# Peptides against a protein of PDB entry 6RO1: the designs that were tried, part 39

Target 1, 216 residues: chain A of PDB entry 6RO1
Amino acid sequence: LGKEIEEYIHKPKYCLPFLQPGRLVKVKNEGDDFGWGVVVNFSKKSNVKPNSGELDPLYVVEVLLRCSKESLKNSATEAAKPAKPDEKGEMQVVPVLVHLLSAISSVRLYIPKDLRPVDNRQSVLKSIQEVQKRFPDGIPLLDPIDDMGIQDQGLKKVIQKVEAFEHRMYSHPLHNDPNLETVYTLCEKKAQIAIDIKSAKRELKKARTVLQMDEL

## One batch from the design tools (peptide; aimed at target 1 Q20 R23 S106 Y110)

Design b2_p21_5 (made by RFdiffusion4)
Pose (drawn by RFdiffusion4):
Structure b2_p21_5 (pose): chain A 194 residues (1-46, 58-67, 79-216), chain P 21 residues (1-21)
Amino acid sequence: LGKEIEEYIHKPKYCLPFLQPGRLVKVKNEGDDFGWGVVVNFSKKSLYVVEVLLRCAAKPAKPDEKGEMQVVPVLVHLLSAISSVRLYIPKDLRPVDNRQSVLKSIQEVQKRFPDGIPLLDPIDDMGIQDQGLKKVIQKVEAFEHRMYSHPLHNDPNLETVYTLCEKKAQIAIDIKSAKRELKKARTVLQMDEL
Amino acid sequence: FEPGFEIVTKKTLEEEKEEEE
């Protein structure tokens, strides 16, 4: 569901109008993410590209690392979430100190909103009048309710058990696909003709 | 530089466009 919502938000017809300088954006590509960042401007490529400050062809910052902000161009279809907040940015972003200042500014925004950095309502704000997105958002609130209600959500060992469950779940996916092709390979193809 | 921010929604953008016109 989360990824499905992102696809609606990826549509440039819907998200480009809200990519004003200073907008907070979360970006993820093929798995790894850079947390949150701020946009500077955007233009076409070659698809659209926006230049965004992120925590880090570079890779994202690790959890233990304090991080160093760097501006990088990214494709628009790599934005996972967009916020209602537009934090002020310096005019000349070339200095390192200003880049750290922006990192500190967002640390203060995250404090002013411990419930989470507010996101744009894709319908009330972004204007996605598509009916499919309605049923998606409904399943999200319902499954989030199911998640926080699960006895394991609060358990500190949840991440320890969740990984063993993830591993055991992937092994099972292999067995399924492996058996699928085996049922095919083991099949005699010309028996219906006969 | 003075840090700060605003909460910008669709209505805020429409108002900013009207002010620019």

Design b2_p21_5_s1 (made by RFdiffusion4, then SolubleMPNN; from b2_p21_5, 7 letters changed)
Fold by OpenDDE base, seed 2:
Order: structure tokens, then sequence, then C-alpha cells
Structure b2_p21_5_s1 (fold): chain B 216 residues (1-216), chain A 21 residues (1-21)
């Protein structure tokens, strides 16, 4: 079910409007899981399909990812590898095909304008880690229907199946697996935290507006 | 602590577009 949702989310027609600089995204390339990275930019590249001659636009997103230092020593032509769990790694801007985005967060970071200095890139890792600490239940995701506006009936059916499955799991008292309650409490907490952040942002905007009015 | 991040959903992006127009 999660993979089926991913197949919708990574489509350019749905995700491109959300790929602003600072957007948190998950990147997976085959067996390589980079985890959460930060969008820097995206570009549309003209590609000609070799067999049909049809123009098929390729969308490449530049994502700041935590990479293994070993992979960076290899030539500019070799694909970056994710940092191992036991290593610090280094934040690098990696060009990623949009279909390799496994998740898109509702979180957008404030990032340095110049990411050429290593310290600026590493500061973004600290920001990601801070966000992860604030969301112990996982970084909040964009809702594919409500936030991304995906109207595909296939996706709606998948979501309905998930909801029905979830409802059945919750309605069955025997499936009080503390782990499932934890996952749902985590999802509900995540949703509540997203609401609380939205409310806090509104309050902060109001407070800033009041402070700016008092300074005038 | 000013959060080093914001939550940006579709509604927020629509508002950002309206503010830029």
Amino acid sequence: as target 1 above (216 residues)
Amino acid sequence: FVPGYEIVTREDLEKEKEELE
C-alpha cells in the first residue's frame, strides 16, 4: 500500500509544485536509502525517447543528501552512496530523478543561499536532525489528496483500503498490539503536531505583525 | 527559538501565489 501511494506521489504532474527549495524529501535509489534530504532546485531536461523519437521530459531534482565520504572520492560520474549508519557522512547536492522521491514532507526548511561551503551544507543536516527530534513519530508527510490535490480514483481506493484496514485493526480489541497503537498514536500525534505547527506559525505571524506594528 | 522550518501545504502555496500577484 505504501508503495502504491509512492507511485502517485513521485509523478511530476503531482509533486513538482511542492519541490521548492528547502522541501524535505526522501530519496531511495534501488537498494540505496538516503533517508531525508532537502530540495535545492529542480530542472526540466528534454529527453528524446530512443525508440519513438518522442520528447519525454526528464525532471531532475537537486537534493542535498547525506552521502558516504568514500563515494565522493570516486569520479564525478559515479553515483553518490548514502552514508552508513556508523559514519557522519557529508551533505552533498545530488541530482536525482523525480521518480526516486519516495516521500515528500510538509516541512520546508530555511536553507543557506550558498551551499558551496561545507559548513553551510552540514548546517542543513543539523536542521534535519532538529526536525526529526521534534517529530519523534516521523517527519510529517504531505497528504496526497488534501495537500497534493491528487484526484486519481486509484489512489482514493488505496487510501480507502488503508483507512478500512486501519479501522478494522482498531475495532478489533484483540489487535491492541501496542506496536500498532504506537504507530497510530504516532500518526495521530504527527497529524496533531502538523496542526500545532500550523497554528504556531499563524500565532508567530500574528506576533510578528504586532511587533512590526509596535516598531512603526 | 525561531523554527528553522515551516509547514507548507497546498493552502500555504496558494496564499504565497496570491501574495506575489
Scores: peptide ipSAE 0.402, ipTM 0.832, DockQ to the pose 0.438
OpenDDE base, seeds 1, 3, 4, 5: peptide ipSAE 0.395, 0.391, 0.353, 0.386; ipTM 0.829, 0.825, 0.806, 0.824

Design b2_p21_5_s2 (made by RFdiffusion4, then SolubleMPNN; from b2_p21_5, 6 letters changed)
Fold by OpenDDE base, seed 3:
Structure b2_p21_5_s2 (fold): chain B 216 residues (1-216), chain A 21 residues (1-21)
Amino acid sequence: as target 1 above (216 residues)
Amino acid sequence: FVPGYEIVTRETLEKEKEELE
């Protein structure tokens, strides 16, 4: 389910209006999870499909991402790699294909006008971290229906299944334990539920079959 | 405390568009 939602969200038709400078986005590429980055700009690239001769526009978004220091050394020859969890890393503007956006936040940061100085780029990382501190349950996502205005019936069905799953999970007896209703445990549970929903959404995403979606 | 961020949804963008028109 989560992957199916991602497949809608990263479509240029839906996401481009939201890719303003400062928009928080998640970037994933071939197992590399960059986490949250910040949109700097986007561009339309004309791609000629070899078989159809039709111009299929590719959209490239420049995203300020936390990259490993090794990525900087090999930047001329190798794709950027995400910073290790314990690594400070360095914020770099990385061109990313729009389909590699795994999430789009409702949050738009105020960013420096000039991102050429390292200090300005690193200041954005601090801003991301401050936002993360303000959202202990995770950085808020754009709602694909309410915020992005996606009217696709397939997505609506996916969302309904997600909501039903979330409702079942929230209604689970382990969550209704009044002794666990400290606001902090509710927030941690909501965060864990969000992770578990995200994980279940990932598993449901692996489960391409309607049957597997109904069993979850 | 000026928030270093804003919440920008479709509704916000529609308002921004209306303000620019």
Scores: peptide ipSAE 0.477, ipTM 0.861, DockQ to the pose 0.548
OpenDDE base, seeds 1, 2, 4, 5: peptide ipSAE 0.474, 0.472, 0.471, 0.475; ipTM 0.861, 0.861, 0.859, 0.864

Design b2_p21_5_s3 (made by RFdiffusion4, then SolubleMPNN; from b2_p21_5, 7 letters changed)
Fold by OpenDDE base, seed 2:
Structure b2_p21_5_s3 (fold): chain B 216 residues (1-216), chain A 21 residues (1-21)
Amino acid sequence: as target 1 above (216 residues)
Amino acid sequence: FEPGYEIVTREDLEERKKELE
């Protein structure tokens, strides 16, 4: 269910208005979970679909992410890797395709105007950690319907299922509803198929975007 | 300690949409 929601919120038509500097976002790239980062800016890149010649705009968000120091030593062509759990890491501004945003917070940080100094970037990590301490149950998310204004009926149905599940879970914590596993498994399979299709499309786009970023 | 953050939800959408137009 969470993955199904993700498929809506990362669409440019919904998320772009919320990608202000300082916005907390979660970034996930395949197996690499960067956790919470901070939006610095975003840009629209003109992209031409190779097969149709149609203009397909590519949206790139610069996100301040906690990266492994090892990944930063490798040339600008290598994808940044998330810091290991035992590693301090380094906060780095990473260009991220909008579809790699797995969550968008209602929280917007005050960030330094100049992020070139390492100390300024690392101060943002401290700010993220402070926010996490204030929200022990997790950093608050934008509501897809109430905040983001998504009117898609598919999303509304997903949310209704989540709410119904939560209501049942809170009302009957001991009742393993066996129907829930089936619905989750079906939703996960459908979400996985959608992710696989998107991943295949992303691999095609990544191959292009890494190539386009090397030309910038 | 002033919070080093703000909560920005729907109310700022209209202003930001105008900036993106």
Scores: peptide ipSAE 0.377, ipTM 0.776, DockQ to the pose 0.485
OpenDDE base, seeds 1, 3, 4, 5: peptide ipSAE 0.359, 0.312, 0.370, 0.366; ipTM 0.780, 0.743, 0.776, 0.774

Design b2_p21_5_s4 (made by RFdiffusion4, then SolubleMPNN; from b2_p21_5, 9 letters changed)
Fold by OpenDDE base, seed 1:
Structure b2_p21_5_s4 (fold): chain B 216 residues (1-216), chain A 21 residues (1-21)
Amino acid sequence: as target 1 above (216 residues)
Amino acid sequence: FVPGYEIVNREDLEEEEELAE
């Protein structure tokens, strides 16, 4: 369902009017989730399909994204990689194909006029983090029908299915079941315990390796 | 430093286009 909505939103005919400088967008490239970034600019590139001779324009959006510092060393030849969750990362302007936009926010940031200085780029990350703090339930999205004006009947059917599912989920007595919160809390605790066991096993393996080196 | 942002929906863009004409 969410992916089916993304297939409409990332189409140039719908999203291009909303790709103003400062617009918050979410970028995903296959297994790489960059999270929320900021639109800097976009450009149309003429592409000629070799087999049909048809002009298939490619749209490239320059997005300020939080990138891994490791990816910056080879930035001339290698695609930028997202910062790890625990990494500070560095904000970089990355050219992104428009179809890699997974979400578009209703939020538009005021951005520095010159993004060449690192401090100016990092200030935008602070701005994104402040917006995220103000929206604890998530950064608000453009409505694909009301805001983006998408009239496609396929999308309307997807939205109706989402709404019907959400209504059933929230109206279901099990949603208010104290056992469900207990199950989620138990699942989170179990996941955290599994991480802690895996870290403790790694530390124990390191400690055993050090002890084995001291016995040699 | 409160980062400046605005919420810009379709209606706001139509108003910005009308003000630019």
Scores: peptide ipSAE 0.361, ipTM 0.789, DockQ to the pose 0.548
OpenDDE base, seeds 2, 3, 4, 5: peptide ipSAE 0.353, 0.355, 0.352, 0.337; ipTM 0.795, 0.794, 0.790, 0.781

Design b2_p21_6 (made by RFdiffusion4)
Pose (drawn by RFdiffusion4):
Structure b2_p21_6 (pose): chain A 194 residues (1-46, 58-67, 79-216), chain P 21 residues (1-21)
Amino acid sequence: LGKEIEEYIHKPKYCLPFLQPGRLVKVKNEGDDFGWGVVVNFSKKSLYVVEVLLRCAAKPAKPDEKGEMQVVPVLVHLLSAISSVRLYIPKDLRPVDNRQSVLKSIQEVQKRFPDGIPLLDPIDDMGIQDQGLKKVIQKVEAFEHRMYSHPLHNDPNLETVYTLCEKKAQIAIDIKSAKRELKKARTVLQMDEL
Amino acid sequence: EELLERVEEKEEELQEQLPKP
């Protein structure tokens, strides 16, 4: 569901109007993410591209690392979430100290909103009048309710058990696909004709 | 256009709470 919502938000017809300088944006590509970042401007490429400060062809910062902000161009279809907040940015972003200042400014925003950095309502704000998105947002709130209600959500060992479950789940996916092709390969193809 | 104006108004309210560099 989360990825499905992102696809609606990826549509440039809907998200480009809200990519004003200083907008907070979360970016993820093929798995790894850079946390949150701030946009500077955007333009066409070659698809659209926006230049965004992120924590880090570079890779994202690790959890233990304090991080160093760097501006990088990214494709618009790599934005996972867009916030209601537009934090102020320096005019000349060339200096390193200013880049660190922005990192500290967002650390303060995250504090002013411990419930999470507010996101744009894709309907009330972004204008996605599509009916499919309605049913998606409904399943999200319902499944989030199911998640926090699960006895395991609070358990500190949840991440330890969740990984063993994820591994066991992938092995099972292989067995399913492997058996699927086996049932096909093992099949005699011309028996119906006969 | 009307939605963009509503979003701008909300942003102005938020920006009044933010420090400038």

Design b2_p21_6_s1 (made by RFdiffusion4, then SolubleMPNN; from b2_p21_6, 11 letters changed)
Fold by OpenDDE base, seed 5:
Structure b2_p21_6_s1 (fold): chain B 216 residues (1-216), chain A 21 residues (1-21)
Amino acid sequence: as target 1 above (216 residues)
Amino acid sequence: SELLKAYEKRLEEIEKTLPKP
């Protein structure tokens, strides 16, 4: 259920109005979970679908993320990696495709105007950690219906199922309802399927690019 | 062409496993 909601939230049609500077967002790329970062800006890039000539605009958001210092040493050739749990890391501005946003918070932070100094970037990490301390149950999310104004009936049905499930879970804390495990397992399975689709789409795009290079 | 068709088929199979809305 949470990942079904994610598949709506990360669509440019819905999320772009909320990608203002200072917005808290969660970034996940395949196995790399960066956790919570802060939006700096976003840009629209013209992209042409290689086989149809159709315009498929790519949206890139620049996000301040806690990165491994090891990945930064190799930054000329390697993509940024998340900081290890035991590592302090370093805050870096990372260009992220909008579809890699796993969550969008209702919280907006003030960000320094100049993010070139390391201290200014690390001050933002301190602010994120202060927000996390204020919200022990997790950083508050934008409501897809009430905050984001998403009118999709498929999403409304998903949310209603989540709310009905949460209500049953909280109203009957002692019921090991066998339906609880089934719904969690189905949510995890659907969640894995969404990752697999995204992976297959990336693989397909790579394969198309390779075929175009071999035909040239 | 065959590799592309194999990936397109795999993508279609994965999309069919998505619960319909």
Scores: peptide ipSAE 0.022, ipTM 0.516, DockQ to the pose 0.012
OpenDDE base, seeds 1, 2, 3, 4: peptide ipSAE 0.016, 0.020, 0.018, 0.019; ipTM 0.443, 0.435, 0.364, 0.454; seeds 1, 3, 4 fail the geometry check

Design b2_p21_6_s2 (made by RFdiffusion4, then SolubleMPNN; from b2_p21_6, 8 letters changed)
Fold by OpenDDE base, seed 1:
Structure b2_p21_6_s2 (fold): chain B 216 residues (1-216), chain A 21 residues (1-21)
Amino acid sequence: as target 1 above (216 residues)
Amino acid sequence: MELLEKVKKREEELRATLPKP
C-alpha cells in the first residue's frame, strides 16, 4: 500500500511541479535511507535508449542530504552514503534520480543562497530538526490527490483500502487474535504509511484550522 | 486559481512561520 503510493508520487509527471528549492523530500536508495533532505534544484537530462532510439528523459534532483563523513573522502568516485543514526554527518548536495524520492513534504524551507560554505549547509539541518520538533507525529506529506492532483483510479483504490484498513484498526481493539503477530510486521510498515497519510491529512486540516482561526 | 497555486500559497504561509537561515 505505501510502496504503491510511492510509485505514483515519484513519477516526474506528478512530482516535478513540487520540486522547488527548499522542498522537504525523503530519499531512499535500496538499503540506504538518507531520511529527510531539502531540494536545491532539478534538471532534465536527455537520455537516448540504446536499443529503441527513443528519448527517455532522466530527471535529476539535487538534494541536500545528511551524509556520512566517511563517504565524503571518496566522493569523487563513490556514491554518497547516509549518516549513521548516532553520527553528526555532513550536509552535502547530492544528485538524486527522481524515482529515489520516497516521500514529498508539504513543507518548503528557506535555504541559504550560497550552499558552498559548510556552515550554510549545516544550518539547513537545524531547520529540518526544527520542523521535526514542530511535527512530532512526522513531517507532513503532500496529499497525492488533494495537493498533487493525481487522478489515477489505481491510486484512489489504494487510498480507499488504506482508509478502510485504518477504520477497522481503530474500530476493533485487537484484544483476541493470536495470529496477528505475523500480520503486525507487514502491517507496521503499512500502518506507518497509513499513519503518515492520516497525519498529513490531520496536519493539513490543522493548518487550515489555524489559517481559519486567524480570520476570526 | 489552479490547484498548484492554492498549494503553493499554503506552503508560503507555513514557510513564513519557519526559521530563516
Scores: peptide ipSAE 0.388, ipTM 0.896, DockQ to the pose 0.584
OpenDDE base, seeds 2, 3, 4, 5: peptide ipSAE 0.380, 0.380, 0.378, 0.374; ipTM 0.891, 0.892, 0.892, 0.890

Design b2_p21_6_s3 (made by RFdiffusion4, then SolubleMPNN; from b2_p21_6, 8 letters changed)
Fold by OpenDDE base, seed 2:
Structure b2_p21_6_s3 (fold): chain B 216 residues (1-216), chain A 21 residues (1-21)
Amino acid sequence: as target 1 above (216 residues)
Amino acid sequence: SELLEKVEEREKEIRATLPKP
């Protein structure tokens, strides 16, 4: 189920309008989880499929990602690797295929205009960490229906199954279904999207209240 | 689109609370 939502949100038809500079996105490439990064820009690359002559547009998004310092030495030939949890890492602009976006946040940061200096790139990491600190339950996601406007009936059915499962889980703790983990991860993602929208609204209200208290 | 405008309003609210670079 989580993967099924991902298969919709990473489609260029749906996600491209939301890939503005400063958008928080989660990047995962196979076993490499980069976590949350920040969109810098995107580009359309026209690949001619050798067998069909059809121009299949490949979309590449440049994302500021926390990378291992070891992977940076050979950056011309080697794919960037995510920083280890214990590693400081370095924020780098990495070209990412749009289908490697595992999540898109409702949060959009201001980014420095010049990302050539290391300090400017590392300042963006501090901003991501500040967002993560403000959202302890997780960075708020774009709703695929209400925010992204996805009308696909397959996605609506997935979401309805999630809602019906959440409702059943809240009404009947079925502890023993092994498919619960996959449905839980999606229920958790959707409940987390709904909780994150609700918590984001609450934290925005608190932050406004704190700003009003600091001005008094 | 109205959806983008609504998202941008929420983004402005969140961003207003975040440290400026």
Scores: peptide ipSAE 0.329, ipTM 0.856, DockQ to the pose 0.473
OpenDDE base, seeds 1, 3, 4, 5: peptide ipSAE 0.021, 0.025, 0.000, 0.019; ipTM 0.510, 0.576, 0.354, 0.496

Design b2_p21_6_s4 (made by RFdiffusion4, then SolubleMPNN; from b2_p21_6, 11 letters changed)
Fold by OpenDDE base, seed 5:
Structure b2_p21_6_s4 (fold): chain B 216 residues (1-216), chain A 21 residues (1-21)
Amino acid sequence: as target 1 above (216 residues)
Amino acid sequence: SSLLEKYEERLKEIEATLPKP
């Protein structure tokens, strides 16, 4: 359910209008959960589909993320990794593909004009932590219908199922329904499977591009 | 050819593991 909503929200046609500077977003890349970060900007990159010659534009969002200090030392050769739970980490501007956004908040923060100083980047982390303190039940999400204006009937059916499930869960507080744990576990499994499909599709696309270069 | 076939097979396995909507 929550993942089926995510598959709509991270589509460029829906999310791009909401990727303004200061927007809170969650970033997840495979096994790497960066948690909440802040949008700095976004860019459109021209990309050609290798098999069809069709223009398939890539959207990259620059996000301030809490990264491990170890990954920053190796930043010339390795992708940034999330800070460990017990690590302070360091806020870095990371280029993220739009489809790696797992959530978009209704909250927008003020960001410093100059993000080159470490102190300016770390001030944004303090602001995220202050928002998290104000929302103990979690940072508020953009409503995909009311805020984002998504008219997709498939999404409406998913939301209705989520709302009906949440309503059943809250209406029966005494049901430690073992089905709840099963539904969360199934949602997490569906979650991992959709990441794995996306990874496999990227690897397949890379392999096809290499084969086309070797056949030339 | 062998690398492409291996990724296409892996993609089919992952897609088959997707719960139908």
Scores: peptide ipSAE 0.018, ipTM 0.492, DockQ to the pose 0.012
OpenDDE base, seeds 1, 2, 3, 4: peptide ipSAE 0.016, 0.014, 0.013, 0.017; ipTM 0.460, 0.340, 0.401, 0.442

Design b2_p21_7 (made by RFdiffusion4)
Pose (drawn by RFdiffusion4):
Structure b2_p21_7 (pose): chain A 194 residues (1-46, 58-67, 79-216), chain P 21 residues (1-21)
Amino acid sequence: LGKEIEEYIHKPKYCLPFLQPGRLVKVKNEGDDFGWGVVVNFSKKSLYVVEVLLRCAAKPAKPDEKGEMQVVPVLVHLLSAISSVRLYIPKDLRPVDNRQSVLKSIQEVQKRFPDGIPLLDPIDDMGIQDQGLKKVIQKVEAFEHRMYSHPLHNDPNLETVYTLCEKKAQIAIDIKSAKRELKKARTVLQMDEL
Amino acid sequence: FKKGFVIEHKPGEVEEEHELD
């Protein structure tokens, strides 16, 4: 569901109007993410590209690392979430100290909103009048309710058990696909003709 | 440089303004 919502937000017809300089954006590509960042501007490529400050062809910052902000161009279809907040940015972003200042400014924004950096309502704000997105948002609130209600959500060992479950779940996916092709390969193809 | 931010739900319209430490 989360990925499905991103695709609606990826549509440039809907998200480009809200990519004003200083907008907070979360980006993820093929798995790894850079946390949150701020946009500077955007233009066409070759698809659209926006230059965004992120924590880090570079890779994202690790959890233990304090991080160093760097501006990088990214494709628009790599934005997972967009916030209602537009934090102020310096005019000349070339200095390192200013880049750290922006990192500190967002650290203060995250504090002003411990419930989470507010996101744009894709309907009330972004204007996605599509009916499919309605049923998606409904399943999200319902499944989030199911998640926090699960006895394991609070358990500190949840991440330890969740990984063993993820491993055991992937092994099972292989067995399913492997059996699928086996049932096909083992099949005699010309028996219906006979 | 003045530190601060705004909360917006429409493009080009500021609903709230806040200052930072």

Design b2_p21_7_s1 (made by RFdiffusion4, then SolubleMPNN; from b2_p21_7, 9 letters changed)
Fold by OpenDDE base, seed 4:
Structure b2_p21_7_s1 (fold): chain B 216 residues (1-216), chain A 21 residues (1-21)
Amino acid sequence: as target 1 above (216 residues)
Amino acid sequence: MKKGYEIVRKPGVVEERFELS
């Protein structure tokens, strides 16, 4: 259900108005969860659909993300990887396809004008961490309906299902619905398979500087 | 540069401003 909501949020027609510099966003590329990053800018790239020759604009958002140090060594040949949990990592401006945004926050950070210095980039990480401390229940999200103005009936139905599910889960906390574990396991397996397929395709696209999902 | 953040739910509407330490 969360993924179904993401399918609406990351659509350019909905999210682009919110991708101002400093906007907190979550970036997820298959199995790689970068967590919270900060929008630096976005650009529209001309793209041609391979089958129709039609112009299909590609939206690339530059996001300041916490990356592994290994990603820096191979930055010319390999896609950025998220920092490991126990790794400090380094904040890097990573070009990301807009559909890789898994969440958009109501929070916009003040960011340095010049992100070339490492210290300026790392200062943003400190700011993100401070914001996270202020929101112990998690960084606030934009409401897809009330804030983002998404009027799609499909989304409304998804939200209703989520609310109903959450209500049932919280009203019956002791009902570990054994079906939930099965659904989670199936979702995890499907997610893992999707990751594996995507990882194989990523190896073929290692030469691309843009963080993208393997479906391309 | 001032450290802080804003709450911006709608484009162009700053609802709140906060300072960070």
Scores: peptide ipSAE 0.666, ipTM 0.955, DockQ to the pose 0.852
OpenDDE base, seeds 1, 2, 3, 5: peptide ipSAE 0.658, 0.658, 0.658, 0.645; ipTM 0.954, 0.953, 0.954, 0.952

Design b2_p21_7_s2 (made by RFdiffusion4, then SolubleMPNN; from b2_p21_7, 7 letters changed)
Fold by OpenDDE base, seed 1:
Parts: C-alpha cells; structure tokens; sequence
Structure b2_p21_7_s2 (fold): chain B 216 residues (1-216), chain A 21 residues (1-21)
C-alpha cells in the first residue's frame, strides 16, 4: 500500500511544486535505498520520443545523498551507490529522475550556498541526523491529498485501505490474520522480481551519471 | 551559516522555523 501511494507522489504533475532547495526527500533506485536526502535544485529536459515525435519532458532533481566512498571512485562512469549502514559515507549531489523519489517531507533544511566543499556537504548530513532525532516516529511526510492536492480516486481508495489496515493492526494482533503472511510473501516476491528486473537493467546501463537515465 | 529547518506544507508558506545545533 505504501508503494501504491509512492506511485502517485513521485509524478511530476504532483511533486514538482514541492521540490524547493532544502526539501527533504527519500530516494530509492532498484533496491538501492539512499534514505533521506536534500533537494538542491531541479531541471526540466526536453525529450522527443523517437517513434512519435511527441515531447516527453524529463525531470531531473539534484539531490544531496549519502553515498558510498567506493561509488565515488567510479562516479564518472557508474551510478552513485548508497552508503552501507555501518559506513560513514560521503554526501554527494546526485542527479536523480523525479520518479525515484519515494517520499517528500514537510521539512525544508537550510543548506550551505556552496556545496563544493566536502565539509559543507557533510554538515547537511549532520542536520538530517539531528532532524531525525527530533522526530522519533519518523520525519514528517507531506499529505498526498491535503498538502499535495492529489484528487485521483485511485489514491483515495489506497488511503482508505491503509486506514482500514492500520485500524485492524491496532485492534487485532497481526499474528491472528493468516492472510497477512500470504500478502507479505507476495509483496516480497513482487519486490524481489522488481529488484531483479531493475538490477538487470542497471547492469546494462552502468555508464550514465543520472540515476535511471537509461530507462528513458 | 544558519543551521536549522522550516516546516513548509504549501509552497511559499513557512509555518514553523527551528534551529539546529
């Protein structure tokens, strides 16, 4: 259900107005979870579909993300990789396709004007970590309906299902619903298949500086 | 450099401001 909500919020027609510098966003790319990053800027690239001549604009957001040091060595030829949980990592400005945004926060950080120095980029990581400490239940999200103004009936149905599920989860222990294990197993299998398909596509597309640019 | 964050639900509307250490 969370993934179904994600399919709405990452659409440019809904999220672009909220992608101001300093906005906290989550970035996920085919099993690579970067966690919370900070929007630096976004750009619209004109793309022409080769077969139809139809204009299909590409939206690229520059996001300051915690990356592995290993990925930095190959940054000219390989896509950025998230830092491992036990790794310090390094904050890097990564160009990301807008559909890779998995969440958008109501929080907007103050960021350094110059992000070229490593110390300035790492200071933003410290700020993210301090914000996370202030929100023990998680960094607050924009509401898709009330904040983002999404009026899609499909989204409303998803939200109703989430609310009904949460209500059942709080009223009845999850261990008593045998259908829940089946749903989780199916969701995990679907997620694994999606990761495998995406991983195979990434291996074919290693040379692009923009995350998922080759899927365009 | 000012360290902190804002709560901004609607674009252009700052509701709350907080300082970070």
Amino acid sequence: as target 1 above (216 residues)
Amino acid sequence: MKKGYEIVHKPGVVEEEYELS
Scores: peptide ipSAE 0.595, ipTM 0.944, DockQ to the pose 0.853
OpenDDE base, seeds 2, 3, 4, 5: peptide ipSAE 0.585, 0.572, 0.573, 0.584; ipTM 0.942, 0.940, 0.941, 0.942; seeds 3, 4 fail the geometry check

Design b2_p21_7_s3 (made by RFdiffusion4, then SolubleMPNN; from b2_p21_7, 6 letters changed)
Fold by OpenDDE base, seed 4:
Structure b2_p21_7_s3 (fold): chain B 216 residues (1-216), chain A 21 residues (1-21)
Amino acid sequence: as target 1 above (216 residues)
Amino acid sequence: MKKGYVIMHKPGVVEEEYELS
């Protein structure tokens, strides 16, 4: 259900108005969860569909993300990878297709004008971490209906299902059953893996398409 | 450089402003 909501949120027609510099966003590429990053800028790239000749604009958002140091070494040949949990990593401006945005926050950071210096980029990471400390229940999200103004009936139905599901979960007498928690954790992991695989395949196809477009 | 963040649910509307250390 969360993924179904994401499919609406990351649509350019809905999210672009909110992609101001400093906006906190989550980026997920396949199995790679970058966590919270900060929007730097976005651009519209002209693209032509190979089969129809129709203009299919690509929206690329530059997001400051915590990347592994290995990603820096292979940046010319390999896509950026998220920093490992135990790794400090380095904040890098990564061009991200808009559909890879998994969440958009109501929080907008003040960011340095010049992000070329490492210190300026790392200062943004510190700011993100401080914001996270202020929101122990998680960084606040934009409401897709009330904030983003998405009026799609499909989304409304998804939200209704989520609300009904949450209500049932909280009302269930087995809510505190350790076995139920284990089952839910396993189901969530399995669902997440399935989502990650599907996303990975889509992104690999898109990345290959972008790479192929650069080779043409 | 100002360190902080704003809460902005709508584009162009700053509802709250907070300082960061």
Scores: peptide ipSAE 0.596, ipTM 0.948, DockQ to the pose 0.833
OpenDDE base, seeds 1, 2, 3, 5: peptide ipSAE 0.595, 0.590, 0.593, 0.577; ipTM 0.948, 0.947, 0.948, 0.946

